# Ledger of designs, part 159: peptides against a protein of PDB entry 3V4L

Target 1, 386 residues: chain A of PDB entry 3V4L
Amino acid sequence: GQPLAKDKVALLIGNMSYWEHPKLKAPLVDVYELTNLLRQLDFKVVSLLDLTEYEMCNAVDEFLLLLDKGVYGLLYYAGHGYENFGNSFMVPVDAPNPYRSENCLCVQNILKLMQEKETGLNVFLLDMCRKRNDYDDTIPILDALKVTANIVFGYATCQGAEAFEIQHSGLANGIFMKFLKDRLLEDKKITVLLDEVAEDMGKCHLTKGRQALEIRSSLSEKRALTDPVQGAPCSAEALVRNLQWAKAHELPESMCLKFQCGVHIQLGFAAEFSNVMIIYTSIVHKPPEIIMCDAYVTDFPLDLDIDPKHANKGTPEETGSYLVSKDLPKHCLYTRLSSLQKLKEHLIFTVCLSYQYSGLEDTVEEKQEVNVGKPLIAKLDMHRGL

## One batch from the design tools (peptide; made by RFdiffusion4, then SolubleMPNN)

Design b2_p18_4_s2 (from b2_p18_4, 7 letters changed)
Fold by OpenDDE base, seed 3:
Structure b2_p18_4_s2 (fold): chain B 386 residues (1-386), chain A 18 residues (1-18)
Amino acid sequence: as target 1 above (386 residues)
Amino acid sequence: METTELVPMGPEKSDYKP
């Protein structure tokens, strides 16, 4: 019979906004496109952008809590990386220059921990460079991996080679994701699917002799990403996993705010990623005596590092939201919260209504504080203990 | 023609002259 997954869980990390290293662009689109495809495959997907070392460690720990016997685990990473002595290192956005293994996450350590969970399948999709880091002479003393015969690595490039992104007029795709996305929904053994992706990439003139997909697998069974999840969660562990994932994906409910002047505002929320949310405001009712009014959001928690210059934009694109803009209401003011993992407290902010009466030159302001609790990934309290 | 730029997703060659 076709193998069954007990559940399917994916962690997708896209690091772009490096502090001490060249900024990337492709991880934004690549994480988003892969998230949508894996959701169609009934994966529970956590999608995270621009993580520090500490935030990456916590994201991996939370991912490991979602893993159990017979669960399919998929880790995707797009960002800077290196490979020393057959160990793959993912580089956090706060990594120093030069970075070392002590500043990075070792994929083989994550694999060891996944093997302790008795997972049904372990898939690693690593869209990063595999060059040696000559500044890191540390030989990782890793414990021997168990022989589980359920491991698949898809490396965007060969050992010692670079992975590349293609930058076009604002949005970029990684070369690996460009070919992976076209086949990811196919009902094929994951190693066969990746081999077809390797053939498609090999036909690309841009990558010929520069980048080639490497597949490393011990997978003895015919497992596919299309493998159905075993029916309704009957175990306590499956219920806990479903609740934990649901917490990380719960948006605040849309609110209708009423101001003393008689203006009504709709406040809405949209998820771009598990750590990225768009807030939008719209005027739904205006008294005729009010000639102009705008509803701004302000006074965000300091942990979110919200630049007011990028808040309250007339388009989602002006906030840096290029992916979900089609699904958003029109004629709003938009604010992008891109660091929800940093939120230690409830998301409390002010809605400021600025308005003008007919025949008065002066602008009037009314303010309301709004508490929306912990949105999306902020419900996991990834910063517990700092 | 918009120049397709290939950007490496990893460290530039450090000019580590030994």
Scores: peptide ipSAE 0.216, ipTM 0.723, DockQ to the pose 0.548
Fold by OpenDDE base, seed 4:
Structure b2_p18_4_s2 (fold): chain B 386 residues (1-386), chain A 18 residues (1-18)
Amino acid sequence: as target 1 above (386 residues)
Amino acid sequence: METTELVPMGPEKSDYKP
């Protein structure tokens, strides 16, 4: 019969906004598109952008808590990386220049921890360079891996080679994701699917002789990403996993704010990623004596690093939100919160209503404080070390 | 012509002379 997954869990990390390294662009689109595809495959997906070393460690630990016997685990990473002595290192956004293994996450250490969970399938999709880092002479002493025969690595490039993104004026996929996305929904053994992606990538004139997909696997069973999830959650662990994932993806409820002047504001929330939320405000009622009226959001927690120059925009695109703008209501003011993993406390902010009465030159302001609790990934308290 | 630039997703060439 077709194998059954007990559950399916994915962690997707896209690092772009490096402090000491060249900024990337493709991981934004790649993580977003892969999230939507894996959701169609009944994966519980956590999608995170621009993580520090500490935030990446905590994201991996939270991902490992979702893993259990017979669960399918998928880790995707897009960002800077390297490979020393057959060990793959993912580079956090706060990594120094030069970075070393002590500043990076070792994928083989994550694999060891996944094997302790008795997972049904372990898939690593690594969209990063596999070039040696000559500044890191550390030889990792890895413990002996268990013989689980349920491991697949899809590397965006060959050993010792570079992986590339194509930078242009617009949004585009990285080279690996460009071909992976066309095959990912196919009901095939995951190693066969990746082999077809390798053939498709090999036809690309831009990457020919520069980048080629490498598949490394120990997979004794015909497992696919399309394998059905076992029906009702029969275990306490499955219920905990479902609740934890649901908490990490809970948006604040939309609010109707009423001001003393008689203006009513709708405050709404949308998820772009597990750590990225759009806030939008709209005027839903205005007294006829009020000629101008705008509802700004301000006084955000300092931990979120919100630039006021990018807040309260007339379009989602002016906030840097290009992917979800079609699904957002029109004629709002928009603010993008891109670092929800940094939020230590409840998200408290001010809604400031600025308005003018007919025949008065002076602008009037009214303010309301709003507490929306911990939105999305902020419920996992990822700023707390385990 | 939009300049298509290939950006490597990893370590730059170290001018590390041994």
Scores: peptide ipSAE 0.252, ipTM 0.736, DockQ to the pose 0.521
Fold by OpenDDE base, seed 5:
Structure b2_p18_4_s2 (fold): chain B 386 residues (1-386), chain A 18 residues (1-18)
Amino acid sequence: as target 1 above (386 residues)
Amino acid sequence: METTELVPMGPEKSDYKP
């Protein structure tokens, strides 16, 4: 029969906004497009941008909690990385310059932990360099991996080579994702799909002799990303996994706020990523005696590091939200919360209305505090030690 | 002409003199 997945879970990490390293651009688009494709494949997707070492560790730990016997696990990483002695290291955004293995996440350690879960398929898609880091002389003593026939690595480049993004004036994919996205929905064995991606990338004149896809596989079965999920969650573990995933993807409900002056504000929420939310506000009713009114959001939790200069923009694009701007309502003020993983407590903020009456010179202010609980990834309490 | 630049996603050439 066709193989069945018990469930499908993906963790996508895109690191771009490095503190001590060159900033990247492609991971934004790559994580977003891959998220949408994997959702069409019935994956439960957690998508995270710009993680610190600690946040990456916690994201991996939460991902591993979603894995179980016969579950398909996919890890995608786009960012800086290196490979020493056949061990692949993902570089967090807070990594020092130079970084070492102690500042980075070892993919082979994650693989070991995935093998302990007896997963039905393990796919690693690593869109990073595989050059040696000469500042790291550490030979990782990794425990021997279990002999399993369910592992697939898609490396964006060969061992000892670089992976590249194509920087344009606009949004662009990395080279690997540019070719991967065109084939990802094909009903093919995952190794056959990646071989076709390798052939397509091999035709690219920009990367010829600089970057080539490497596939490493122990996969003895005909498993595909298109393999159907087993029907209704029959196990307690499947219910827990579904609840944990749902918890990480719950948006706050849209609210209609009523001010004493009779102005009504619509407050809404949209997910760009699992750790990135757009808040939008619009004036839906204004009494005729009020000539001007502005509604803005303020007083965010300090953990979110929200600069007021970047809040309350007239377009999503002015907040740095270029991908979801088509799906957002028009004629709002927009605020992008890009670090929801940092939120320790409930998201409490103020909606402030500034307005003027006809024939009065003075501006009046009214404020309402809003508590929306823990949105999206903030429900996982990534900062609470277990 | 949009300048297409290839940016490496990994360690820069270290000025690491051993």
Scores: peptide ipSAE 0.265, ipTM 0.740, DockQ to the pose 0.555
Fold by OpenDDE base, seed 2:
Structure b2_p18_4_s2 (fold): chain B 386 residues (1-386), chain A 18 residues (1-18)
Amino acid sequence: as target 1 above (386 residues)
Amino acid sequence: METTELVPMGPEKSDYKP
């Protein structure tokens, strides 16, 4: 019979906004496009941008809680990385310069933990450099991996080589994702699919002799990302997993705020990623005597590090949200909350209505506090270890 | 012509001479 997955879970991490290292751009698009493709494949996807070391550890721990016997686990990482002694290290955004293994997440450690969960398939897609880090002389003593015959690595580059993004003036994929996305929905054994991606990438003149896909696999079975999920969650564990995922992807409900002046504001929420939310405000009713009226969001929790200069923009793109702008209502003010993983408390903020009456020069302000609870990933309480 | 720049997703060539 066709192999069945008990469930399918993916963790996608895209690190771009490094503190001490060159900033990247491709991980934004790559994580977004891969999220949409994996959702079409019935994966439960957690998509996270710009994680610190601590946040990456917690994201991996939460991902491991979603894994169980016969579950398909997929880890995608796009960002800075290196490979020492056949061990792959993902570099967090807060990593020092130079970084070492102590500042980074070892993929082989994650694989060990996935093997303890008795997963049906373990897929690692690593869009990072595999060059040696000469500042890290640490030889990781890894415990012996179990022989599970269900492991697939897709490396964006060869051992000891660099992986590249193509920076254009606009949004572009990394080289690996550019070719992976065209094949990912194919009903093929995952190693065959990746081999076809390698052939497609090998035709690219930009990367010839610089980057080539490497596949490392122990996969003995014909498993595909298209393999159907086993029907209705019959186990308590599967129900818990579904509830945890749903909880981590629950948006706040849209609200209609009514001000004393008779202005009505629609407050809405959209998810860009599991840790990135767009807040939008729109004037849905305005008395005719009010000539100008704007609805600003302010007074965010300090943990979110919201720069007021980047809040309340006339377009999603001005907030740095280029991907979800098509699905957002027009004629709003937009604010992008990019660090929801940092939220320790409820998301409480102020909606400030600034307005002017016809024939009065003075601007009037009214304020309402809004509590939307813990949105998206903030419900997983990734900070519980502090 | 949009200048296509290839940016490496990893450690810069450190002039780390051991």
Scores: peptide ipSAE 0.252, ipTM 0.737, DockQ to the pose 0.548

Design b2_p18_4_s3 (from b2_p18_4, 7 letters changed)
Fold by OpenDDE base, seed 5:
Structure b2_p18_4_s3 (fold): chain B 386 residues (1-386), chain A 18 residues (1-18)
Amino acid sequence: as target 1 above (386 residues)
Amino acid sequence: METVELVPMGPKDSDYKP
């Protein structure tokens, strides 16, 4: 019979806004496009941008809680990385310069933990360099991996080689994602799909002799990303997994705020990623005696590090939101919360209405506090140490 | 001509003189 997945879970990490390293651009587009493709494949996707070491560890731990016997697990990483002695290291955005293994996440450690869950398929897609880091003399003594026939690695490059993004004036994919996205929905064994991606990449004159896809697989079964999910979640563990995933993707409900002056504001929320939310405000009713009015969001929790200069923009693009702008309401003020994983408490903020009456020179302000609970990934409390 | 630049996603050639 066709293989069945008990469930499908993906963690996608895109690190681009490095503190001490060159900034990247492709991970933004790559994580977004891959999220949309994996959702069409019935994956439960957690998508995270710009994680610190601590936040990456917690994201992996929460992902591992979603894994169980016969579940398909996919980990995608786009960012800086290296490979020492056959161990792959993902570099967090807060990594020092130079970084070492002690500042990075070892993929083989994550694989070990995934093998303990008896997963039906483990897919690693690593869009990072595999060049040696000469500042890291550490030979990690990893425990021997279990002999399992359900592992697939797609490395964006060969051992000891670099992986590249194409930077230009616009938004672009990395080299790996550019070819992967065109085939990802194909009903093929995952190793056959990746081999076709490797052939397509091999035709790219820009990366010829610099980057080539490497496939490492122990996969003895005909498993595909298209394999159907087994039935309704009938087990207690499947219900817990579905609740945990739903918790990480719950947006606040849209609100209609009514001010004393008779102005009505629509407050809305949109997810760009699991840790990135757009807040938007629009004036839906204005009394005729009010000639001008603006509705601003302010007084955000300090943990979110919201610069007021980047809040309340006339377009989503002015906030740095280029991908979801087509799906947002027009004629709003937009604020991008890009670090929801840092939120310790409920998201409480102020909606400030500034307005002017006809024939009065003075501006009047009214304020309403809004509590939207813990949006998206903030429900997982990733900032709490166990 | 848009300048297409290849940016490596990993360690730069270290000025590490051994």
Scores: peptide ipSAE 0.274, ipTM 0.733, DockQ to the pose 0.534
Fold by OpenDDE base, seed 1:
Structure b2_p18_4_s3 (fold): chain B 386 residues (1-386), chain A 18 residues (1-18)
Amino acid sequence: as target 1 above (386 residues)
Amino acid sequence: METVELVPMGPKDSDYKP
């Protein structure tokens, strides 16, 4: 019969906004597009941008809680990375310069933990360099991996080689994702799918002789990303997994705020990623005596590091949201919360209505505090232990 | 012509010799 997955879970990490390293751009688009494709494949996807070492560890721990016997696990990483002695290291955004293994996440350690969950399939898609880091001479002593015959690595590049993004004017995929996305929905064994992606990448004149896809696999079964999920959750663990994933994707409900002046504001929320939310405000009712009226959001928790200069924009794009802008209501003020994993408490903020009456020169302000609880990934308490 | 730059997603070349 066709192989069945007990469930399908993916963690996607895109690191771009490095503190001490060159900033990247492709991981934004790559994580977003891969999220949409994996959702079409019935994956439960957690998508995270710009994680510190601590936040990456917690994201992996939460991902491991979603894994169980016969579950398909997919880890995608796009960012800076290196490979020393056959061990792959993902570089967090807060990594020092130079970074070492103690500042990075070892993929083989994650694989060990995934094997303990008795997963049905383990897929690693690593869009990072595999060049040696000469500043790290540490040889990780890894325990012997179990013989599970269910592991697939898709490396964006060969051992000892670099992986590249193409920076141009605008948004573009990295080299790996550019070709992967065109094949990802195909009903093929994952190793066959990746081999076709390797052939497509091999035709790219820009990266010919610089970057080539490498596949490492122990996969003895015909497993595909298209394999159907087993029906209704039959176990307590499957219910917990579904609830945990649902918590990480629960948006606040849209609110209608009423001000004393008779203005009504619609407050809405949209997810760009599991840790990135857009707040939007719109004037849905305005008395005719009010000639000018704007609804600003302010007084965010300090943990979110919200620059007021990037808040309350007339377009999503002015907030740095280029991907979901087509799905947002028009004629709002937009604010992008890009670090929801840092939120320790409830998301409490102020909606400030600034307005002017006809025949009065002075602007009037009314304020309402809004508590939306813990949105999206903030429900997982990824800050627990600080 | 849009300037296309290939940006490496990893460590820079180092003069460090272990």
Scores: peptide ipSAE 0.275, ipTM 0.740, DockQ to the pose 0.526
Fold by OpenDDE base, seed 3:
Structure b2_p18_4_s3 (fold): chain B 386 residues (1-386), chain A 18 residues (1-18)
Amino acid sequence: as target 1 above (386 residues)
Amino acid sequence: METVELVPMGPKDSDYKP
């Protein structure tokens, strides 16, 4: 029979906004495109951008809680990375310069923990450089991996080589994702799918002799990303997993705010990633005596580090939201919350209505506080214990 | 032709010069 997954879970991490290292662009589009494809494959996808070391550790721990016997686990990483002694290190955005293994997440440690969960398939897609870090002489003493015959690594590049992004018209794509996305939905053994991606990359004149896909696999079974999820969650563990994932993807409900002046505001929410949300405001009713009015959002929790200069934009693109713009309502003011993983408390903010009456020169303001609870990834309380 | 720039998804050897 066709192999069945008990469930399918993916963690996608895209690190771009490094503090002490060159900024990247490709991880934004690559994580978004891969998220949409894996959702079509019935994966429970957690998609996270720009994580610190602590946030990456917590994201991996939460991902491991979603894993169990016969579950398919997929980890995708796009960002800076290195490989020392056959161990792959993912570099957090807060990593010092130079970074060391103590500042980074070891993929083989994550694999060990996935093997303890008795997973049905472990897929690692690593879109990072694989150069040696000469500033890190640490030989990681890793415990021997179990022989589980269910491991697949897709490395965007060969050992000791670089991975590249292609920048075009201000957007960038990773070369690996550019070819992976065209085949990811194919009903093929994952190693066969990746081999076809390697052939497609090998035909690209831009990457020839610079970047080549490496496949490392112990996969003894014909497992595919298309393998169906085994039916209704009958176990308590499967129910917990479904609830935990659902919490990380629950948007606030749209709100209608009524101001004393008689203006009505629609407040809406959209997810770009599990840690990135767009807030939008629109005027849905205005008294005729009010000639101009705008609804601004302000007074966000300090933990979100929101620059007011990037809030309340006339387009999603002006907030840095290029991907979900088509799915957003038009004629709003838009604000992008890009660090929801940092939210310790409820998302409380102020909606400020600025308006002008006909025949008055002065602008009037009315304010309403809004509590939307913990949106998206903030429901997982990734900061429990600080 | 818009210039397709290949950017390494890792530090350039130049950025780690002491």
Scores: peptide ipSAE 0.207, ipTM 0.718, DockQ to the pose 0.684
Fold by OpenDDE base, seed 4:
Structure b2_p18_4_s3 (fold): chain B 386 residues (1-386), chain A 18 residues (1-18)
Amino acid sequence: as target 1 above (386 residues)
Amino acid sequence: METVELVPMGPKDSDYKP
């Protein structure tokens, strides 16, 4: 019969906004599209953009808490990376120049920890370079891996080679994700699926002789990403896993704010990623004596690093939100919170209503403080570590 | 023609100064 997964969990990390390294663009689209595909495959997906070393460690630790016996674990990474001595290193956004293994996450260490959980399948999809970093001569001493025969690596490139993104004026996938997305939903053994992706990528004229997919596997069973999840959570551990995942994806409830002038504001929330939320405001009632009225959000926690120049925009795209704009209500003011993993306390902010009465030149302001608790990934307290 | 730039997702040879 087809194997059953006890559950399916994925961690997707896309690093783009490097401090000391070239900025990337493709990880935004790649993480978003892969999230939507893995959700169709009944994966519990945590999707995170632009993580520091500390935030990446905590994201991996939280991911490992979701893993258990017979669970399928998938780690996707898109960003800068390297491979030294057969060990793959993911580069955080705060990594120094040059970066070393001490500043990076070793994928083989994560694999060791996944094997301790007795997982049903371990899939690594690594959209990064596999070139040697000559600034890092550290030979990692890895403990001996268990013989679990349930491991698959899909590398976007060959050993010692570069992986590329195609930068242009618009949004585009990275080269690996461009071909992976077309096959990811196929009911095939994961190694067969990746082999077909390798053939499709090998037809790409832009990367021919520069980048090719490499598959490394120890997979004794016919396991697929399409393998059905075992029915209703029959264990305490499965219930805990479901609750932990649900906590990391809880949006604030939409609020109706009433101001003294009689204006009513709808405050709404949308998730772009597990650490990225859009706030939107709309005027739902305005007295006829009020001729102009706008509802701004302000006074955000300093740990979120919100630029006021990108807040309260007339379109989601002006905030840098290009992916979810179709699903957002129209005719709002939009603000993008891109660093929810940094939030230490409750998300408290001010809604400022600016309005003008008919026949008065002066603008009037009313303010209300709003506490929405810990939205999305902020509920996991990733800033504290484990 | 949109200028298509291939950006490597890792260390560049030009960044290595011995």
Scores: peptide ipSAE 0.264, ipTM 0.736, DockQ to the pose 0.626

